# Ledger of designs, part 146: peptides against a protein of PDB entry 7UQJ

Target 1, 160 residues: chain A of PDB entry 7UQJ
Amino acid sequence: PELYQNFNITPPRGVLFHGPPGTGKTLMARALAASCSSDERKITFFMRKGADILSKWVGEAERQLRLLFEEAKKHQPSIIFFDEIDGLAPVRSSKQEQIHASIVSTLLALMDGMDNRGQVIVIGATNRPDAVDPALRRPGRFDREFYFPLPDVKARFKIL

## One batch from the design tools (peptide; made by RFdiffusion4, then SolubleMPNN)

Design b2_p17_5_s1 (from b2_p17_5, 5 letters changed)
Fold by OpenDDE base, seed 4:
Structure b2_p17_5_s1 (fold): chain B 160 residues (1-160), chain C 160 residues (1-160), chain D 160 residues (1-160), chain A 17 residues (1-17)
Amino acid sequence: as target 1 above (160 residues)
Amino acid sequence: as target 1 above (160 residues)
Amino acid sequence: as target 1 above (160 residues)
Amino acid sequence: PPPPPQPPPVLTVDIPP
């Protein structure tokens, strides 16, 4: 309940942050995690890169996703942040079908299996929402999307 | 000598940066590395993620830590930055004991083995100082700690 | 063609961003990716850490580099950003010769094999250009270098 | 044999109070 109250968002299982690279999606996910943690409520923040999950865990990615969600559930309230989620759940193109399909299917099942009572938020960040499997963008999964526009070039040059 | 003079800190073997995620610990560690590098003294900056060391080097993490410290010593003056050091040296919980204990023991031994004459600074960044093995937070290791408070929400929105 | 026009740089196969840590190399690479992406042309941004490629893919790093370049080529226009490329392609020191030499040789071959007609830019970021294998800094590879000076300490404190 | 591709770390970040 309260994790979602602090987000001022109805409890989506997942939020997709999308927008051009360097718009601060990762920083915002961390900021949200930080702003939702108070003295009374430590939020456990899990960060994974989608491409790291896919590449590091060839043959074990499904198990590692399960472990991640189990650990996030043990450490509630928690945030699972998938940076570059398009690297984890690419749109199913025919040639890479089996390994990606299993990982995506596992992530779908894990998101579907999150009891709405769990204080676990999943944040996916991508520069390419269209490169994320549409099955992840459905209700009960990444059913909320936040667009991060390019800050005006002037704003970026002040940050550089 | 001079690396520590440029830090304006008595030569700690290690400095722990702690604070909420996205408070700029990694950026500050990089900033310190940069501010201590002058035209006359190039500082070699080594960055490792604690969790990457633990996960990528299962069975070789100890060797990779040794190599890292040897390389840092060869490239003096140098900074070893461990981002997310709580992922490398979690508080010894009973179930994950052997692998983590060996890596932590190796890191402890490496930090203890750094001759105080070496121009190598170790910076650990964590969001969870309490999740770092207390053995690392002892004198001659991460014996200085800097808290990074959440930047005011207003400051973060100007960076996003 | 147009990716390179948007960069206002003659199509280098690779650009080396070098300078002190935390000078915004990673942020600039993302900013360049974003500034070169317009509504008409989505640029695919691939991010890899050099140390991640070397350490995660022991025995498969060459294959993963090939896959990365193939994927970048499939998703043209694209940017491959190697953060901490000195971790991927260290200067050939005698003792670590075989594994590093194979990965570096693969990266060299991949960069050499990029048809100049491909809308793939490779950006390497390092704090230590001198720690990058000189073979990577040759024409047709990382043949352009951009130095990122330390922003004035005052500018950094405004970003923190 | 090359070590199995290692699982990326669970970054449990307890955000301090």
Scores: peptide ipSAE 0.006, ipTM 0.176, DockQ to the pose 0.095; fails the geometry check
Fold by OpenDDE base, seed 1:
Structure b2_p17_5_s1 (fold): chain B 160 residues (1-160), chain C 160 residues (1-160), chain D 160 residues (1-160), chain A 17 residues (1-17)
Amino acid sequence: as target 1 above (160 residues)
Amino acid sequence: as target 1 above (160 residues)
Amino acid sequence: as target 1 above (160 residues)
Amino acid sequence: PPPPPQPPPVLTVDIPP
């Protein structure tokens, strides 16, 4: 909040962290959550895996998303971090369309329904941004993308 | 290699990275792989998720583990990184014992069968070290453990 | 650079990452270095341990610091990461005062001598910020501090 | 003569596209 308030930047409702596995997306999200928490303002950090919401809550995924956003709103300022968001809202492949379509629709509605005044930031992390429904990547949703490239740590330790 | 050679430390055969989700276990494993790769010695980094080996290869998990270790041996120096290793080798809960027992037995045999002279390091990452079979945490296997605490990043951005 | 350029923020000359051991300070510094490198702009990441500069270069630590800053300036945009910076610039304890005082003085002069136009960021990581000389924590030096607290992993996953 | 100070190890983080 203050980071964006001090810069007259509307806090992004959603930030997409994308990049190869183990590029520190989840770590950065936690670090951002923690960096924005002062002694006076603790940020509540909600973490969910996209695949876990689908697999653990077959038929209740929509309800679980609603509950998550309600809890995040109740515990403001808050960050909702979706790890592996491509598992929650995959690009509509023809074979599992209906269940995924309803979950995507619910997530879109929840993101659109976030009041701009809410101190709730959504961070989605994916290893495949192209596997995330493009509707999630629109303005007012995951409108900011942060690429987490592999540290191709060509640590040329040229220890000469 | 050089990191351990310069310190006269026998490179651990197995390192367990444990700590909460998003503490950068995977990132550290990649950063270690990368930091140990010089221009003259590229380290081959193999990444597998424990749950993916179980779920994608029902009945072939043992064969996939063997192939992984053979490929890692072929492409030395190499790092085998198991993300979510608790998904591959959970502590024997009574209800799924046989399939998990065979996979654990295979992984144990593969780790025990790594010659001390092989430039193959195995890194297991887990959010729950207590959910990893204690047999994996013995000397000659995952004999070193690194705790990855959460960055509670109280970054007071006092943007003055 | 781009993270600060895109926000019209003068890049801090120095950022202090402080917090308990294993809180991901080093990891975050690497992840930041990585995240700020685009395909078009590679960031050169210099990593040093404070204790290593003192122990390996007894009597040459000042010269090594100068060389490090010169190389970082030569390979802009660059990050100089001091891991365990408390080992380089401890609060003056009475028994090693003179050697540490000269190294601290040299580091201060190097940080003060960085032109604001240089794309060189210095990141210091410490487990004990109170063991870092307060002169390093002044504006124009390590003027931003990021605390990396321990996981109080009371992640009560109240999986309701 | 002490060996010339080795140039500081440069960690180039090449981020593949």
Scores: peptide ipSAE 0.000, ipTM 0.337, DockQ to the pose 0.070; fails the geometry check
Fold by OpenDDE base, seed 5:
Parts: C-alpha cells; sequence; structure tokens
Structure b2_p17_5_s1 (fold): chain B 160 residues (1-160), chain C 160 residues (1-160), chain D 160 residues (1-160), chain A 17 residues (1-17)
C-alpha cells in the first residue's frame, strides 16, 4: 500500500505468488507486510488459507470472505494473504465444484468491488498457479504474478 | 557443528547470512538449529539482535556477549544467532563508533577464542553485508557467507 | 536422515513443526531437505498437504498415503513433509470425521510401520498443534515438536 | 479398471551437484 501510494501508483488489487512449495511465498507475504509497515503506518496483515475457507467455513465461507474484506478495508492499509489459494480449487466432486465455484465467485466479486482507493492488497500464494481459476488471474484481480524459484541449491550446499 | 565434525571438517566458526529483509535468514538459522537438534543432542539456539546488544546492554554489552559465548559453550552443541548483526554497526557518531568498536572487538575476540573443538556455530544475519565490519568477515570468524536472494526481484519490482 | 545416520542416532520418525502461519515451517522443511542432501546422498523430499490428502484423494487417500510411504522408503533417505497436517483434522461433519479418522489411522499405522532402519523422516507442519490428533503426537510418531514463534513484532520493528 | 492415477509430479528437486 504505502509503497504504491508514495509512487502515485494504483496498488495492484491482487498479486499471485507462485512457485514450488516452501519457496517462502508465505514468508515473503509476511515480510512484505512487515516491510510495508512503518512506525507511522502499520499495515494490517490478514491471512487465510484456501483450504480453511472451504473446510472450516462450509456454508459460511462466502460470508467469512465478505467479513474479511470488510475488516481489511476497515483496517487499511492492509494485506489479505490467501495462502494456498489453489486450495480454493474444487475437490473433484460435483458438489465441491459448486461450493468452490460459489466461493471463487464471491472472491471475484470482492476483488472487483475493491475501490481503487482502497489500500487493500490481496496476495494469493500457490504452488500451482495453473490450478488457480483463470478468472482470478485477470486484470483487476490477481493481475500480477511472481515466481518464487527454489532457492538455488548451490547456496544451500555452502550452508551445509 | 555436528555435520562438520562428522566430516572431520572444522566447523565454520561463523556464518554470515545476508540478503534483503524477509528472505528468511532468521528462519533459516532457526531451521538449522532445529535440524541439527536430535533426540540425543539438542542444539541450544541462542538468539541476540545486534540492535539489542547496543541498546539494551549499554555498558554491559561486552559482558553480555562474553556470558552468551560462555553459555553457548556450556550448552554445546549450540548456535549463536545474531540477527541484524549490522545493527552492531555504529550509527555514525564518534561516541557510537567507540561503543561499536568495543563491542565488535569483543565479538572478534570471542570468535577467535572459540576452540576449534567447540561445537558452537555463530550465525550472523544481515540485510547489509557491506555494513558488517570487514574484520568479522575474515577467516576464523564469519568466513562463510550465504546470500539469501529475494525471491525474484522482478517479482518485487512488479509488486512495488 | 543423514544427520541422524552420521550420529548413529535413530532418526526421529516424525517431527512436528508448529507455530503461527508463515513462520516458515514449509520453508524450513525444504531447507532441511536440501541441507540433508549432499552431493553423495540426495534426500528425496516428498510433500503433501493435509487438505489435499482429504480433498483430492477422497476414497483413495489411504492408498495414496501408503504409496507415498512406500515411495519414500524406496527413495530413502527421504523426508515426507505434510504441510498443514492439521488439515487432516475433520471438517466437523460425521462423514468427514469418519474419513478423517480413517486417514489418520492409516497415517498412524504407516508411521508405526516405519522400520527404525528406514531413512524416512516425516515432518508435519501445522499452525495449530492442538488441532493435530494426539495419537499422531505420541512417541514413535510426531514425537518431536518444534515451535516456530512469530518473530516478535518488536523484532520486526528493529529489522525495519 | 481406471488407469492408476499418475503419481503426482514428484518435484524431484534435482539438487544439481
Amino acid sequence: as target 1 above (160 residues)
Amino acid sequence: as target 1 above (160 residues)
Amino acid sequence: as target 1 above (160 residues)
Amino acid sequence: PPPPPQPPPVLTVDIPP
């Protein structure tokens, strides 16, 4: 938020962190939240897991997403980090596909409904960017993508 | 310690983790501590911050460093993790330079005084390796350096 | 594996990484896998998510777990990393509780069936250690627990 | 019998030597 405001850049609504598991996507999102938090402007960091949205909030997932975005807007500047956003991906059952489609539709609507003036950044982390609904990867949603490569093993070999 | 001892390799006295903030240096140091801890041999992980050494221990920083190294030796195998070791670097005031020089001199002496048989590894983490005193980066001290790259800087520049 | 073999230490069958989300548990597990991989001994790193075990493998989860442990044994030394092992926890439906109980029972049996000679380490990562079935946290299973504290927010403010 | 599900891509991180 702050960095984009300081540059008069419209903050990206959504950023997709993708790369192999444990490349530090979650760590980076937290590091970004921490680094964008100055003494003057604390960024509120919200974190949800894609799988938790589906599993813990069965029947309330959409409501909980709405509340999350409202809370993020209320506590702006804020970052909503969806860890494992590919975990919103349907389990391959027709009933789970419907539940997934509804949750994804709600997330799309919430991302589209974020006022360009809202200091809310949504960061999605995935190990499988291609498992993220293409509608989420469109302009005005997760329109920026960042690859997290495996840290080069040669750097690890020196640590060992 | 253990890995290097098992290979008849003199364990590096010190390892410098450097790289941009939030690259997981502290996390990696904790990782190494946890990984090197077995059921039979718990590695004692000591953590200090460079800034805390200067700020919290004003007038006792040298004594606290000595106590830390003694405690680490007592609880070997052990890791001393100095987070933000560049925070030992003086803010550019003559009085702070003197205090810093004394603390750095004490740290140098403590690292030099580590018996090659001591299962104590010192890990320094910094966001600014060039702000670390060159004397600390010499053989027998922080003689190994590990770069923690930002996950793709182009990713940061696109997030930014 | 290697660290424990080099010490003639029976590798812990299971290690639970717990701590607040994005404390880098996954990054750690990967760092461990890479750190235990030498040029001479590549450790095979297997990764599964608790939620994927329940969701993607509905009706085959137990079989896929068995295959995973067999593959890990075949490619030893190996690490099986269960990210979000608390995602094996039942979604609070009686049918999901039964599926969960069956999967957890299979995981318990697989961990118990790991020959003490097997160079297979199982790492579970959770944000909620208390949401992990107590049976998984018993000796011979996830009998080691490592807390990944949030870097103290004051610690972050000093990194910033 | 349905073809055995292809093993999920083992991210064999070939740690290059």
Scores: peptide ipSAE 0.000, ipTM 0.216, DockQ to the pose 0.045

Design b2_p17_5_s1 (from b2_p17_5, 5 letters changed)
Fold by OpenDDE base, seed 2:
Structure b2_p17_5_s1 (fold): chain B 160 residues (1-160), chain C 160 residues (1-160), chain D 160 residues (1-160), chain A 17 residues (1-17)
Amino acid sequence: as target 1 above (160 residues)
Amino acid sequence: as target 1 above (160 residues)
Amino acid sequence: as target 1 above (160 residues)
Amino acid sequence: PPPPPQPPPVLTVDIPP
């Protein structure tokens, strides 16, 4: 409840942060976690990189995803942040994706298995929203998308 | 044309952003992409990490580089940003580089094969400009270098 | 001497920067390096990612760590920054850590082998301080810890 | 109809000089 009130959003199961790298997607996902934490209610923040789940866990990636979602459920209210989620859940239509079809299917099942009233928010960050499996962008999954524009260069040169 | 006017630079084939990590090289590369985008002319921004091209694409790294440059050419005006380019194109004189000599050679050929009048800018970001193959730092490749200094610590403690 | 005076700290062998990714740990480690550099005394800054040392250097990670510490000693005053040090030095109690036990042991030995009066600071950055081997968090190693909180979201929206 | 894409939260990251 309060986590979603602090987000000023109707409880999404997932929020897709997309935009160029270094626009502060990771920094926002975390700032949201901190702003939703009060003295009375600490939010547990879990972070995984999509590429790390694929590379470090060859054959165990699905199990690691299950454990992550289970841990996040145990530590409610919680945020699961997937950095570079396009690395974890590439679009099924590319030939390279056959190897990862099971991981995507596991992530879909884990997101579908979350109670919509749960206090777990999943934030996916990507630089390529169109490289994320469209199945993840459906209602009840990453059904909210926030684009992170580049700051105007003029703002940056005034800071230099 | 307009891309290079917005950069206030004579059209480099490549710009090397170097400086310490977290100085905002990735954020600048992208701020440049956005500031060069107008309503009439959207710049397509491609990003790859040097280490990811080597690790994810064992045996296909050259093909993936070719596809990236082809995609960037199709989506002109465009920026190709290589984050951690020192991971992709280490200095040829180290014994470990024999495995990556083909990838460096492919990147060199792709940069040389870009028309100097093309609307594709390549930005390499590194923390170690001296760890980038000197062949990449020659005219017609990464022939402009921008150092990203550290922000003064005093500015940061005022924000806390 | 002067490096440690500029840090306003009794010379730690290692400083652990922990906190969520994008809180600017890497940026601070580097801002410290720059603020400690004067015209008369340049600080040499070395950076490695923990995951890169494990992935790029299968079988040579220990040798690369030794070379890094030797290079840092040659270029005193210097800072060695390990980004994602939890990737290099995971907690020994997990079954996956048997493969990395030698790398952790080498890092421990290298930190123990630094003269306490040396002008080499080691900064480890992690998102999970509890995922770093407790042996690294002992006196004479990463014996100082700095938490990087998330910036208040309110501060970020005022910059827009 | 999917709700109109909300304007992205502009993250102004003041990178201090």
Scores: peptide ipSAE 0.000, ipTM 0.187, DockQ to the pose 0.025; fails the geometry check

Design b2_p17_5_s2 (from b2_p17_5, 5 letters changed)
Fold by OpenDDE base, seed 4:
Structure b2_p17_5_s2 (fold): chain B 160 residues (1-160), chain C 160 residues (1-160), chain D 160 residues (1-160), chain A 17 residues (1-17)
Amino acid sequence: as target 1 above (160 residues)
Amino acid sequence: as target 1 above (160 residues)
Amino acid sequence: as target 1 above (160 residues)
Amino acid sequence: PPPPPVPPPPLEVEIPP
């Protein structure tokens, strides 16, 4: 919120962080949450793993997504960070269709249902933007993408 | 243990790492575990996510906490790191009261039941110290807090 | 695969990343996956936590390991990353023998059953290589070890 | 009773695009 407010930028509903694994997407999502949190405005950060939502909540994933967005709205300004969002919203392939399609449809509806006035930012992180359902990458959803290049091998060696 | 022994400091039962997300709290907790581990004294590091304990163990989270502390005590010197501890021990808000309250009460009892002589350090990491039940932030529990400021934007750009 | 191919190195079946926690083992495993992934060869990265496999899958952990290795083989070139592998394959201590022993035995069999021609790399990360069953550290399994030293305190302060 | 087996975390299959 504040970062976007200070730049006179309407906060996107969703930002997709994509890039190779270990490029710091999770760290950056967290860091953005942090940078947007000041003493005056504490941002509530919700982290979920896409795979965890699917696996833990077989038959209740839709409800958990609804609850997550409701909690994020209650605690706004807030960030919902989906780590490995490709695990939550894989491209619709024919064989695992029903469960994934319902969860994706729920996430789409929740993102569409976010008031533009809501100080809720959704950040999806993936190593595979092409494995994310294209419906999520549309305007009003994950309509901004940020590519995380591999830091030079030299940069990695300094992190390790 | 060793770091505290070398400084003649009684190891706190609990340390709360707080600060904006992506400030490296998890990395530091891990790094502290590492720095306290020497060839002579291998520290056993237990990592749990607060949200994972709640979600995976609906109806057994208390037992899992007990088992975790028992294992940590068996393998002392040890560190129990709770990442996102605000997910495990949220401030008691009226609506989700029973499950969270039982888990928090169990964690409190386990921290209180740690002998001061036990070489078990509990590190809680949160982005929201105010979302952690104040009962956990009392003496004999998470009675030391360490603030992780946002690394300068310049430092983040070097990590990415 | 590619990194190993470019160096004319036969990809090890298993690499053990060991070193103190927060030395970037998980980050490196992801970064290696990323560095080995080019536009021509997308590497499928499978991440599992050792403790999660044990705890989530009481009575089915063996089946989940089999499914994981089968999926990794289907999606080769692939990396299976076991974070906190000491949680999955602890040293056989007498009291928790049966469940852990079965899971370890399954992992051993799966690693032994990997064709040397399979472009599946298994990376285990642990803070405690000595807490990993020595049977996993044998040739044809985690037969290469990479030590992650603590970055100098100066390097940590730059990451934080 | 043992916790109900947590359904398999979906394979975090980074399915290559």
Scores: peptide ipSAE 0.005, ipTM 0.187, DockQ to the pose 0.087; fails the geometry check
Fold by OpenDDE base, seed 2:
Structure b2_p17_5_s2 (fold): chain B 160 residues (1-160), chain C 160 residues (1-160), chain D 160 residues (1-160), chain A 17 residues (1-17)
Amino acid sequence: as target 1 above (160 residues)
Amino acid sequence: as target 1 above (160 residues)
Amino acid sequence: as target 1 above (160 residues)
Amino acid sequence: PPPPPVPPPPLEVEIPP
C-alpha cells in the first residue's frame, strides 16, 4: 500500500505478475509487500498457491477463499498473493472444469466485492498468462499485468 | 562464496548493487549471504543502513564503522551489507557534508585496509549510483557494480 | 562467479536452496547465474522443475537428465537449476517410488560424474529439504545447503 | 466421511511495518 500511496496512483485491485518460471514473481510480490510497509503501516502478506487451492481445498475451496479475503480485509493494509494462479485454470477433466469454474467464479466475486477504498491488493503470479481466465484479467480484477522478463543477458552480467 | 571460485575471477572487495527501489538489492545481498553459508561454513551477515549510519550514529559513526569491520573480520567468512549507501551522500547542508565526508573517508580507509585474502565482502546497495561518492567506486573498493534493473520499465510503471 | 573466490571455498558441485515458498530460491538461482556471467564469460542457465521431470518425462526422465547435463557441459560455464527438487521425492505409490528412485539414482550418477574442474553448478530448490533424498545431500552432490528464511519480519521492512 | 482436509495454516506472514 505505501508504494502505491507514494506515487499517488490508485492501487490496482489486482495485479497479474506473469513471466517465465524463476523470474522473481513471488519474490517481487513479497518485496512489494515489504516495500509497502512503514513503521506506521504494517502490511499483512497472505500467500496461496493456485494448485493448493484446487488440491488441498477440494470441496471447501470457495469457503477458504472467502475466509482468506475476510482475513485480508481484517488485517488491512494487506496483500493477497496467489502463486501459480494458472493452477486455477481448468484441467481437461469435465469434473475438474466445473470445480475450477466455481473457484474462479468465487475469486471473481471476491475481487469484485472489494471496495475500491479497501487497502487489499491481490497479486496473481503465473508462468502462463494465457492460461489465466480472461475474466480475471478484466478491469477491477487483475487489470494490471507485469511481465517479468527473463533477466536479460546484460542484467545477468552485472549481478556477477 | 563458492560460485565465484568456479570461474577463476578475482573477487571484489566491494560490490555495489544499484537500481531502482524494490528491485531486490537487499534481498539479493541476503540471499548471497545465505548462498555462501554451508553446514561447515556459516557466513555471518552484517547489515547497516546508510541513513542509520548518519542519523543513529551521529558523532560515533566512524567508531561504529570500525567496530563493524572488526566484527566482520572476527566472524569471517562474512558479508557487510550497506543498504541505502547513497544515504552517506552529502545532503546540501555544509555541516552534514563535513560529517558525511568524514564517514565516507572512514569507509574508504576501512575498505582499503582489508587484506585481499580477507573473507569479508562488502556489498553496498543504492537506488542512486550517481549519488555514491566516485571514490567508493574505484578499484579495490566497490569496483564491481550490479545493476538491478527494474523488472522491465512496463512492470515498474504499473507497480508505481 | 566472484563472491565465492573471496572465501577460498571449493565450489560445490551442487547447492540446495531450501526455505518456504516464495523466499526467492528460483530468483536467487537466476541471479547467481546472472552473477556468474561477464562480457567475456557468459553463463548458460538451464532450468527444470522436479514435478516436470516426474510428470512430463515419464519413461524418458533419465535420458532427458543425461541430455541436460551434456548440454550444460557443452555450454560451460553453466548452471543447472532444479526448481521444486523435492518433487523428485517418492510419492506413496510403489510404482512412482521405483520411477522416482531411478530418476534420483540417475541424478546422483550425473552429479558424481561431473569433473571437479567442470564449470557446471547444479542448484536444487526445495520448500521441503527433509523431503529431498539424503543421498542427494551428501558431499560431492548437494553438499551445500542454503536456507532461504522467510525474509524475517525485519528483512521485509528493509526491502523498502 | 473422510476427515475434512485440514486447511493449510494461514501463511500469515506479517510483514511488520
Scores: peptide ipSAE 0.006, ipTM 0.209, DockQ to the pose 0.054; fails the geometry check
Fold by OpenDDE base, seed 5:
Structure b2_p17_5_s2 (fold): chain B 160 residues (1-160), chain C 160 residues (1-160), chain D 160 residues (1-160), chain A 17 residues (1-17)
Amino acid sequence: as target 1 above (160 residues)
Amino acid sequence: as target 1 above (160 residues)
Amino acid sequence: as target 1 above (160 residues)
Amino acid sequence: PPPPPVPPPPLEVEIPP
C-alpha cells in the first residue's frame, strides 16, 4: 500500500502467492503487511482462510466476505490475506460447486468494486494456482502472481 | 547441537541467518529450536534482539550477555538467537561505536569461551550481513552463514 | 525422526504447532522435514490440510488417512504434517459432526497404531489449539505442543 | 459407483538431497 502510494502507483488490487505448501506465503504476506506498516501508518492485516470461508460461514460466507472488505476499507491502508484461496474451490460436489460459485462470484464482485483509490490489497495464497478460478486471476483482481519456491535444500543442508 | 553431536561433528558455535526482513529467519531459528527439542531433551531457546541489548541494557549489556550465555549453558542443549544482530552495530557515533565495540568484544569472548562440548548454538539473524562485525563472522563464531532469500524478488518487484 | 533415532529416543508421535495464523507453522514443519533430511536419509514430508481431509475426501477421508499413514510408514523416516488440524473439526452441523467424529476417530486410531519403532512424526498445525479435539492432545498422540507466538509487534516495529 | 477419483499425485515434494 504505502509503497504504491509513495509512487502514485495504483496498488495492485490482488496478488496471488503461489508455491509449494510451507514456502512461507502466509509468512510473506504477514511480513509484507508488517513491512508496509510504518510507524506513522499501520497497515491493518486481515486474514481469512479459503476453507474457513466455505465451512465456517456456510450460508453467511458472502456476507462475511462483504463485511471483511468493508472492514478492510474502513481500516485502510489494509491487506486482506486469503490463505489457501484454492480452498474456496469446492470439493467436486454439485452442491459445493454452487456454494463455491456463489462465494467466488461475491469475491469477484468485491475485488471489482474496490475503488482504485482503496488502499486495500488482497493477497491470495495457494499451493495450487491452477485450482484458483481463472476469473480471479484476471486483470483488476489477482493480476499479479508470485511464485514461492521451496527454499533451496542446499541452504537447509548447511543449517543441518 | 544434537545433530552435530551425534555425528561427532563439533557443532557450529554460531550460525548467521541473513536475508531480507520477513524471510523467516526468526521463524527458522525457532524452528530449529523446536526441531532439536526431543521428549527427553528440550532445547532451551533464548532470544535477544541486538537493539534491545544496546538500548534496554545500557551499561549492563555486557553483563546481560554473560548472564545469557551462562543461562544457556545451564539449560543446555540450548539455542541463543540474536535477532537483528546487526542492531548491535551502533549507528555511527563515536560514543555508540565504543559501546558497540565493547558489546561485540564481549560477544566474541563469550563465543570463543564456549567449550566445544557446550551444547549451545548461537544463531544470529540479520537483514544486513555486511553490517555484522567481520570478527563475529570468523571461524569458531558465526562461521556458518545461511541466506534467506526473499521469496522471488520478481514477486516483490511486481508487488512493489 | 533422525534426531530421535540418533538419540535412541522414541520420536514423539505427534507434535502440535499452535499459534496465531501466519506465525510460520507450515514453514516450520517444512523446515523440520528438510532439517531432519540428511544426505543419506531423506525424510519424506507428507502434507494434508484438515479442511481438505473433510471436504475433498467426503466418504473416503478415513481411507485416505489410512493410506497416508501407510505411505508415511512405507517412506519412513517421514513427517505427516496436518496443516489446519482444527479444520478437521466440523462446522457445527449434526451430519458434519458425525463425519468429523469418524475422521478424528480414525486419526486417533492411526496415531495409536503407530508402532513406537515407526519413524513417522505427525505434526499438526492449528491457529486454535482449543479447537483441536482433546483426544488428539493426549499422550501418545499430539502430546507435544509448540506455541508460535506472533513475533511481538514491538519486535516488528524494531525490524522496520 | 463412479470410479474413485484418482488421488492427485502425492505432492511428493522430494526434498532433493
Scores: peptide ipSAE 0.000, ipTM 0.223, DockQ to the pose 0.066

Design b2_p17_5_s2 (from b2_p17_5, 5 letters changed)
Fold by OpenDDE base, seed 3:
Structure b2_p17_5_s2 (fold): chain B 160 residues (1-160), chain C 160 residues (1-160), chain D 160 residues (1-160), chain A 17 residues (1-17)
Amino acid sequence: as target 1 above (160 residues)
Amino acid sequence: as target 1 above (160 residues)
Amino acid sequence: as target 1 above (160 residues)
Amino acid sequence: PPPPPVPPPPLEVEIPP
């Protein structure tokens, strides 16, 4: 949260957290949300899993995404965290093309439709950034990528 | 980083991660550093343990803190992560008063001396936020606090 | 794993990490695996998602679970981490009864079939411990539960 | 025919030493 203010960089609409599984991407998103919540300004944190949106809401995934973005907009300032966004928005070349294409298109449209003045940040977490549709990784969408390395085991032992 | 820009909130100089041991505070700090490093802008992550600064550098702790802040300033944007900051900056009422008082005073001065435009964030992690000198928890220092709750302590201590 | 060996405590067959999503359950499992990996004893970490086993392996989920447990046994000491185990083993009263019942039964049998002398630990992570089949939460299975609370940043995250 | 079972992602996440 703080570092981008120092950069005078227009806050990206979307941030991609990528790295090996269990590197704390989701925890980071929560801690970022937490970090950005001052005593006066509570950030609302919306968390969804990419695979859950696909599997639980077959045929309603687009509507659920729209509702999620509307709620996030109503409860500004807010973070939308997509855990496993590679599950929600797989690369279009993946053989389950049609359902994924519409959901990706909807997510693209929702991210593109966010007002730059909106206090909604979208964080996507993935273990496979290359499995995320490249259209999501373009400027104005997930234009910032954050690698979560495995904490080097030797470094971890010095931490514990 | 981004959320603070969206909120027009002056980035805090210091963020206190507090919560029981092993709640991922250090991992979170590393992941924040990794998160804030874009391909174009690498964040330099400086990690020190409060107890290590006291124990390894008896009599040089102040100089090491100054050097750390200077290096962090040279390598902007940067994060200084103090793990176990309660070990570095115990409450002044703790019987090891004199050495701690000078180190706390030095850390306070270093945090106060950071230009608000500086791209240096200080993250302190502690298991005992109440053991951190209250002077560090004031505005312009560790003015933001993040609790990292345990997974239920009783069960965790049987694993760790 | 090592901690339990060091404590002369029979390693639990199963440990349930539960708590709000993004509390670092997966990270903790990896950190535990890394922490238990000494230079002399590498722990093999097997990670599977409950939903992925169901969705990708419709009709082969049982076989995949068996293979996973066999590989974990071959590569002892090992950790099997099920992320979102509530997706793999939903409560039997959930409307998708039949497919889940066989997979739950297989997982129960695999956990019951683990020799107490085996250096295989099963970690299930869930955001909804009450959505996990109660049969999995019994002694000899996931008999230890660890709550991963939200990083409680001061009182403010209405996580909707 | 059901799509060939995607070979399970290599089970071994070797935790780097």
Scores: peptide ipSAE 0.000, ipTM 0.349, DockQ to the pose 0.072; fails the geometry check

